# Ledger of designs, part 171: peptides against a protein of PDB entry 6IDX

Target 1, 380 residues: chain A of PDB entry 6IDX
Amino acid sequence: KELAKLSADVTFATEFINMDGIIVLTRLVESGTKLLSHYSEMLAFTLTAFLELMDHGIVSWDMVSITFIKQIAGYVSQPMVDVSILQRSLAILESMVLNSQSLYQKIAEEITVGQLISHLQVSNQEIQTYAIALINALFLKAPEDKRQDMANAFAQKHLRSIILNHVIRGNRPIKTEMAHQLYVLQVLTFNLLEERMMTKMDPNDQAQRDIIFELRRIAFDAESDPSNAPGSGTEKRKAMYTKDYKMLGFTNHINPAMDFTQTPPGMLALDNMLYLAKVHQDTYIRIVLENSSREDKHECPFGRSAIELTKMLCEILQVGELPNEGRNDYHPMFFTHDRAFEELFGICIQLLNKTWKEMRATAEDFNKVMQVVREQITRA

## One batch from the design tools (peptide; made by RFdiffusion4, then SolubleMPNN)

Design b2_p19_2_s4 (from b2_p19_2, 17 letters changed)
Fold by OpenDDE base, seed 3:
Structure b2_p19_2_s4 (fold): chain B 380 residues (1-380), chain A 19 residues (1-19)
Amino acid sequence: as target 1 above (380 residues)
Amino acid sequence: SVKGFIERHKKMTRKSLSK
């Protein structure tokens, strides 16, 4: 207990480390010797002293043995561990993952996100916080090939549902620490959109062009009797599609693919539009047709609006940025849906269309409408 | 105290996210 308290002092820590004190503490953990009276209390203080000493950054985390890692991982995976040992073990594993890629690899082999889920289903918010912190550390340090698997594990309705029901909707105030870890998890998950946000559309890719054509089909052909199969005239078809792409609100009516060459938001805007068109088809058709039937200069250009809104949402959500240590703002909506970004887009595009109508906006007012919509989104 | 441990761990998780 006194050692754990004194280990917080840098002068004491330096002297104790110079006396190989950390090696003695690691050997106590490695031995696993449960035969001592008050073993659990002694171990809890040992783990506290170890972490406090390592926090000074004097000793590399890579100095820990595989036996030590396995013992700490064992305290997290065992169902009947003292709460004080579990909390410190989660904190040590988080620190190991964050400070060493070599330790990340070893820990990722010993512990699964599925095992950490059990520590979210408890009434102790501190255990929940360190469990999410370890998930966040594993997610942050995962190589790019494994980040999608971690995301898919988070996108598992189970983990989101557990966080929502046991953490967010818990009958207790969310502490600043937990709010920060929820924010970190949100940022790390939205950063998976960065690839699509930075992907330029290839105007020559037929599969990408077929998506734009599908947007047109859903908007204009969903109600059309199959008898109006556009006759053989290739030129009349091209002229018709140019009109349809104008009504859809693309900036480039001849080649809408050119509107998706700007990064950000690149292909992510097209993904959002396609999601809206397929999942919320009635909402999509309504928004497009309400603006396409207007002969007045008050038409809201859907295509342009969807692109600029996607870009704005990426800026608001800080897509591609690392989590900031000072921020604790998270969106509970992110934990309610697996496609939360696309659902947020679907809400915000309706808000944009409403705001456009209320302002009686024209194409010249576009930037003013976007500014008002930004203020509305950031205040909600 | 457990509180002082959490506050320092908060500082480390902070310092590790800023590195």
Scores: peptide ipSAE 0.025, ipTM 0.635, DockQ to the pose 0.079; fails the geometry check
Fold by OpenDDE base, seed 1:
Structure b2_p19_2_s4 (fold): chain B 380 residues (1-380), chain A 19 residues (1-19)
Amino acid sequence: as target 1 above (380 residues)
Amino acid sequence: SVKGFIERHKKMTRKSLSK
């Protein structure tokens, strides 16, 4: 106990490390021997002292043995009665993952996100917080090839449902530390959108052009059989499509693909539009048709609005940025749906369309409407 | 930077353990 307390002091830590004291602590953990009286209490203080000593940054985290890692991982992956050991073990693993890519690789082999879910189902918010913190560390340190797997594991309805039901909708106030971990998890998940946000549309890609044509079809030909492949339309059909793309509110009425060549938001805007059109078809059709029938110059340009709104949401959600210390703002909706970004877009595009009408806006007011919508989104 | 985030995050996590 006294060692654990003194280990927070840098002077004591330096001298203790110089005496190989940290090696003694690691060997105590590695032994795994429950033969000592008060073993659980002693182990909890040993783990505290080890963690405080390592936090001074005097010793590299890479000094730890594979046996030590396995022992700590064992305290997290196995049912343990001692909450104090579990809490410290989660914190040690988090620190290992954050400080060393080599340790990340070893820990990622020993522990799965599925094992950490069990620690979210407990009543102890501190255990829940460190379990999410370790998930966040694993997600942050995952190589690009494995990041999608972590995303898929998070997109699993189970983890989201557990967080929603046991943390967010729990009968307990969410502490600032938990709110921060939820924020971090949200940011790390939205960072997966960065690739699509930075992907330019290729105007020559027929598959991408077919998506834009599908948006037109859903809006104006909703009763027409999908079997009408965009055949070699006569000049009259091309002229009709130009009118339809104008009514959809694209900036480039002749070639709407050009509106998606700007990054950000690139293809992510098209993904959002397609999601809205397919999943919320009635809402999409309503928004488009309400503006397509207007001759009073008060039409809200849906295509332009969708692109700029997608960009704005990426800025608000800090897509591609690292999480910040002291931020604790998270959207509960993120845990309610697998496609939370697209659902947020669907809510915000309705808000934009409403705000446009309320302001009696014209195309000249576009930037002013977007600023008002930004304020509305950021105050919610 | 990633390093700056790690150090801030670590510092916050330790304040949680000391309670």
Scores: peptide ipSAE 0.025, ipTM 0.703, DockQ to the pose 0.476
Fold by OpenDDE base, seed 5:
Structure b2_p19_2_s4 (fold): chain B 380 residues (1-380), chain A 19 residues (1-19)
Amino acid sequence: as target 1 above (380 residues)
Amino acid sequence: SVKGFIERHKKMTRKSLSK
């Protein structure tokens, strides 16, 4: 107990480390010998002292043995471990993952997200915090190929539902530490959008052009019997599509694919538009038709608005940025929906369309409307 | 940097262990 307290002092830590004190502590953990009276209490203080000593950054985390890692992982995976040991073990594993890629690989083999989910189903917020912190550490340190698997594990309704029900909707105030971990998890998940945000549309890709055509079809042909497509010659049909793409509010009415060549937001804007059109079809059709029927220059250009809104949301959510240590702002919606970004887009595009109408905006006011919408989103 | 994040993140998470 005294050692654990003194280990927070850098002067004591330096002297103790120089005396191979950390090696002695690691060997106590590695031995696993429950032979001592008060072993659990002694182990909890040993783990505290170890963690405080290592937090000075004097010793590399790579000094720990595989036996030590397995013992610590064992305290997290075993059901009958003291809360005090579990909490410290989660914190040690988090620190190992964060400080060493070699330790990450070893820990990722020993610990599953499923095991960490069990530690979220407890009434102890500190255990929950360290469990999410370890999930976040594993996510942050995962190679690109495994990040999607971590995302899929998070997208699994189970982890989100547990966080929502046991953490967010818990009968206790969320501490700043937990709020930070929820923020980190949100940022790491939104960073998966970076690839799509930075993907340029290929104007020659027929499959991508077919998505734009599908947006037109959903907006204008969904109520029209496909039999009444007038057999008008190829030129009349191209001219009709140019009119339709103008009514959709694309900047390039001839080739809307060109509007998606700018990164950010690239293809992510098209993904959001397609999601809105398929999942919220009535909302999509309403927004498009309300603006397509206007001849008063107060039309809200849906295509342009969707692109710039997607870019704005990426900026607000800091897509592609590392989590900031000082931030604790998380969106509960992120834990309620599988497609939270696209749903947020769907809410914000309706807000944009409403704000455009209320302001009686024209195309010249576009940037002013976007600024007002930004303020509305960031205050919500 | 990831390193700067780790160092200050530790200070936030460790507040629960020092109580």
Scores: peptide ipSAE 0.027, ipTM 0.710, DockQ to the pose 0.589
Fold by OpenDDE base, seed 2:
Structure b2_p19_2_s4 (fold): chain B 380 residues (1-380), chain A 19 residues (1-19)
Amino acid sequence: as target 1 above (380 residues)
Amino acid sequence: SVKGFIERHKKMTRKSLSK
């Protein structure tokens, strides 16, 4: 107990580490010797002292043995562990994952997200916070391939459901530390959009052009069989499509593919538009047709608006940036839907369209509307 | 930076363990 308190002092920590004191603490954990009176309390203080000592950054985390890692992982994976030991074990594993890629690999082999989810199903918010913190550490340190797999797995749906039901919808106030971990999880998940945000459309890729054609089809040809391949159109049909792309509000109404060559938001804007058109078809058609039927120059250019809104959402969400420790703002919708970004886009594009009407905007007001919409989104 | 994130995280961990 005294050692755990003194270990927070850098002078004491330096002297204790110079005396190989940290090695003694690691061996005490490794031995697993339950023969001592008050073993659990002694172990909890040992783990506290170890973590406080390591937090000074004097000793590399890579100094820890495989036996130590397995023992700490054992305290997290076993269902009947003292809460004080569990909390410190989660914090140690998180610190190991964050500080060492070698330790990340070993820990990722010893523990599963499923085991960590069990620690979210408790009334202790501190345990929940450290469990999410360790999940976030594993997510942050995962290779890109494994990170995408973690994101797509049933484990994420289950994780989101458990967080939603046991943390967000809990009968207790969310503490700042938990709110921060929820924010971190949100940021790490939205960072998976970075690839699509930075992907330029190839104007010569027929499959990508077919998506733009599908947007046109859904808006204007809802009753027509898709069997008319877009490539076989007579010059009259091409002229018709140019008109339709103008009505869709593309900047380049001759070749809308050119509007998606700018990164950010690149192909992510097209993904959002297609999602809106397929999943919220009524909303999509309403927005497009309402603006396409206006003769008063107050039409909201959907295509341009969707692109600039996608870019703005990426900026607001800081897509591709590391989580900021000073932030604790998270969107509950992130935990309610698998396609939360596309759903957010669908809400925000309706807000944009409403704001455009309320402002009686023209194409010259476009940037002013976008600033007002930005303020509305950031205040929500 | 990842290093900056880690250093800021340590400060939160300490506050939780002192309770």
Scores: peptide ipSAE 0.026, ipTM 0.709, DockQ to the pose 0.653

Design b2_p19_3_s1 (from b2_p19_3, 16 letters changed)
Fold by OpenDDE base, seed 2:
Structure b2_p19_3_s1 (fold): chain B 380 residues (1-380), chain A 19 residues (1-19)
Amino acid sequence: as target 1 above (380 residues)
Amino acid sequence: MDGFIKRLKAIRREQAKKE
């Protein structure tokens, strides 16, 4: 207990480390010796002293033995462990993952996200916080292949459900530390959109062009009997599609694929548009047709608006950026839906369309509308 | 922050009442 307290002092820590004190502490953990009637308390203070000593950055985390890692991972994976040991073990694992890629690899073999999810189903918010912190550390340090596996729909859905039910909807106020970890998890989750945000559309890719064609079909052909598609020559069809793409509000009416060559938001904008068109079809059709039928120059260009809104949302959510240690702002909505970004887009595109009407905007007012919408989203 | 979701839900509810 006294060692744990003194270990927070840098002068004491330096002298204790110089005396191989950390080696003694690690050996105590490695030995696993239940020799003391107060083993749990002694171990908890040993782990505290170890953390405080390591936090001074005097000793590299790479000095930690495989035996030590297995003991600490063992305390986290055991169903019945002392709360004080569990909390410190989670914190040690987090620090190991954050500070060493070699330790990450070893820890990722010993611990699963499923085991960490069990520690979210408790009443102790400190344990919940360290469990999420370790999940975040593992997610941050995961190589791309493993990150994608961690991001699979089932694992994410289960994790989100547990966080929503046991943390966010818990009977206790969310502390600052937990709010930060929820923010970090949110940022790391949105960073999975970065690939699509930075993917340029290939105007020559037929499969990608077929998505744009599907947007047109959903907006304009939903009532047309497929039997009455007049066999009118390829040129009349191209001219018809150019009109439809103009009504959809694309900047390039001839080749809408060109509007998705800009990154950001690249293909992510097309993904959002397709999601809206398929999942919220009535909303999509209403927005498109309401603006396409206007002759007063107050039409809101859906295609352009969707692209610029997607870009704006990526900027607001800081997609592709590392989490900021000073931020604690998280959105509970992102834990309620599997496609939360696309749902946010669907809400914000309706807000944009409303704001456009209220402002009586024209195409020249586009940037002003976008600025007002940005302020509305960021103040909400 | 509960305010944002509440505002978004309110906007969605107001739109659904006008339809």
Scores: peptide ipSAE 0.000, ipTM 0.326, DockQ to the pose 0.015; fails the geometry check
Fold by OpenDDE base, seed 5:
Structure b2_p19_3_s1 (fold): chain B 380 residues (1-380), chain A 19 residues (1-19)
Amino acid sequence: as target 1 above (380 residues)
Amino acid sequence: MDGFIKRLKAIRREQAKKE
């Protein structure tokens, strides 16, 4: 207990480290000796002293043995562990993951996100905080292949559901530390969009072109009496599609694929449009048809608007940026939906369309409308 | 941001009342 208290002092820490004090503490943990009636309390103080000593940055985390890692991971994975040991063990694992890629690899073999989710289902917000912190650390340090696995829809859904029900909707106010960890998790989740945001459309990829054609089909073929399908030549069909793509509000009505070659937002904009068209079909059709029937130059170009809105949302959400240690702003909405970004897009595109109408905007006002919409999104 | 989510929820509720 006294050692744990003194270990917070840098002068004491330096001298204690110089005396191989950390090695002694690590060996105590490695020995796993449950022999003392007060083992739990002694271990809790040992882990506290270890953490405080390591937080001075005097000693590299890479000094830690695999046996030590397994013991600490064992305290997190074992049922009926003392709360004080569990909390410190989670904090130690977080620090290990954050400070060493080699330790990350070892810890990722010993602990699963599923095991950490169990520690979110408790009333202790400190344990919940350190559990999310460790999940965040693992997510941050995961290589791209493993990050995608951690990001699988099921694991994310379950994690989000547990966080929503046990943390956000809990009976206790969210502390600053928990708010920070929820922010970090949100940022890391949005960073999964970076790949799609930076993916250029290939205008020669037929599958990608078929998505654009599907957007046209959903908007216009649902109301077209099949009897009036003009049966004639390939040129009339191309001219018809060019008209449809103009009505959809693409900048390049001849080849809409060219509008998705700019990154950001690349293919992410097309993903959002397709999601809107399939999941919120009535809203999509309404937005497109309301603007396609206008001859007054006050049409809101859906395609262009959707692309620029996607880019704007990526900027607002800081997609591709690392979490900032000073930020605690998280959005509970992002924990309520599996496809929260696409749902946000669906709301914001309606807001944009409404704002466009209210402003009586023309194509020349496009940037002004986008600025107003940005302010509406960021102030809200 | 809490105000935005509230406004977005209000917009969704108002749309759901018009549907």
Scores: peptide ipSAE 0.000, ipTM 0.346, DockQ to the pose 0.016; fails the geometry check
Fold by OpenDDE base, seed 4:
Structure b2_p19_3_s1 (fold): chain B 380 residues (1-380), chain A 19 residues (1-19)
Amino acid sequence: as target 1 above (380 residues)
Amino acid sequence: MDGFIKRLKAIRREQAKKE
């Protein structure tokens, strides 16, 4: 207990470390010796002292043995561990993951996100916080290939559901630290969109062009019996499609693929448009047709608006940025839906369309409308 | 990466001082 307290002092820590004190503490953990009547209390203080000593950054985390890692991971995976030991073990693992890529690899072999989710289903908010913190650390340090595995829709859905039900909708006020960890998780989740945000459309990719064609089909051909596709010549079809792409509000109505070559938002804008068209088809059709039927120059260009809105949302949500310290502004809505970004886009595109109408905007007002919409989104 | 890690440690130290 005294060692744990003194270990917070840098002068004491330096001298204790110079005396191989950390090695002694690690060996105590590695031994796993339950022979002492006060083993749990002793172990809890040992782990506290270890954390405090390591937090000075005097000793590399890479000094830790695989036996130590397995022992700490064992305390997190075992159901009947003292809460004090569990809390410190989660904190140690988080620190290991954050400070060393080699330790991350070893820990990722010993612990699954599924095991950590069990620690979210408890009433202890401190345990919940450290569990989310460790999940966040693992997510942050995961290589890109493993981030996708962690991004498994089911695991994320389950994690989001557990966080929503046991943390956010819990009967306890969210502490600043938990709010920060929820913010971090939110940022890391949105960073999964970065790849698509930075992916340029290839105008020669037929599959990507077929998505744009599908947007046209859903907007204009949904009521047309496919049997009545007029066998009109290739030129009339090309002219028709150019008109349809103009009505969809693409900037390049001859080749809409060119509108998705700018990154950000790249292909992410097309993903959002396709999601809206497939999942919220009535909303999509309404927005497109309400503007495509206007001859008064007050049409809201859906395609351009969707692209610029996607870019704006990426900027607001800081997609591709690392989590900032001291921020705790998480949005509960992002834990309510598996495709929360696309749903947010669907809400915001309706807001944009409404704002455009209310402002009686023309194409010249586009940037002004976008600024008003930005202010509306950031204040909501 | 090192700056973020240092920053997360700072948050933990502030937490530990409040306990």
Scores: peptide ipSAE 0.016, ipTM 0.501, DockQ to the pose 0.398; fails the geometry check
Fold by OpenDDE base, seed 3:
Structure b2_p19_3_s1 (fold): chain B 380 residues (1-380), chain A 19 residues (1-19)
Amino acid sequence: as target 1 above (380 residues)
Amino acid sequence: MDGFIKRLKAIRREQAKKE
């Protein structure tokens, strides 16, 4: 207890470290010897002292043995560990993961997100916070291949459900620290969209062009059997499609594929549009037809709006950015749906369309509408 | 506990400065 207190002092820490004090503490943990009365209390103070000493940055985290890592991971994976030990163990693992890629690899072999999810199903918000913090650290430091595995729809759905039910909808106010971890998790999850956000459409890719054609089909040919994809569209058909793409509000109504060559938002905008068109077809058709039937210059260009909104959402959600330590703002909706970004897009595009109407906007007002919509989204 | 969380934040800040 006294050591743990003194370890917060840099002078003491320096001298203690110079005397190989950290090695003594690590060996105590490595021994796993439960034979002493008050072992749990002693261990809790040992882990506290270790953390305080390591916080001074005098010693590299890479100094820890695999045996030490396994012991700490063992305290997190075992069901009947003292709360004080569990909290410190989670914090140690988080620090290890954050400070060393080599330690990340070792820890990722010893602990699963599934084991950490069990620590979310508790009443102790501090434990929940450290568990999410460790999950976030693992996501942050995971290589891309492992991030995708961690992003497995089932694991993500389960994690989101548990967080929603046990943390967000819990009977306790969300503390700032938990709110920060939820924000971090949100940012890290939306960073999975970065690839699509930075993917340029290839105007020569027929499969991508077929998606744009499908958007047209859903909007204007909803009753026509897809089997009548007529091959060589006569010039009249090409002209018809150009009109349809204009009604869809693409900037390049001759070749809408060109609108998706800008990154950000690249192909992510097309993904959102397709999601809206397929999952919320009635909403999509309504938005398109309401604007396509207007001859009063007050038409909201859906295609352009969808692209710029996708870009705006990426900026608001910090897609491709590292989490900021000063932020704690998260969207509870993120935890309610598997495709939360696309659902958010679907809500926001309706908001944009409404705002456009309310402002009686024209194409010249586009940037002003987008600014108002940004303010509305960021205040919600 | 409040001190511990503050210190974890400090560790993160220091790590973010080293990266």
Scores: peptide ipSAE 0.015, ipTM 0.494, DockQ to the pose 0.070

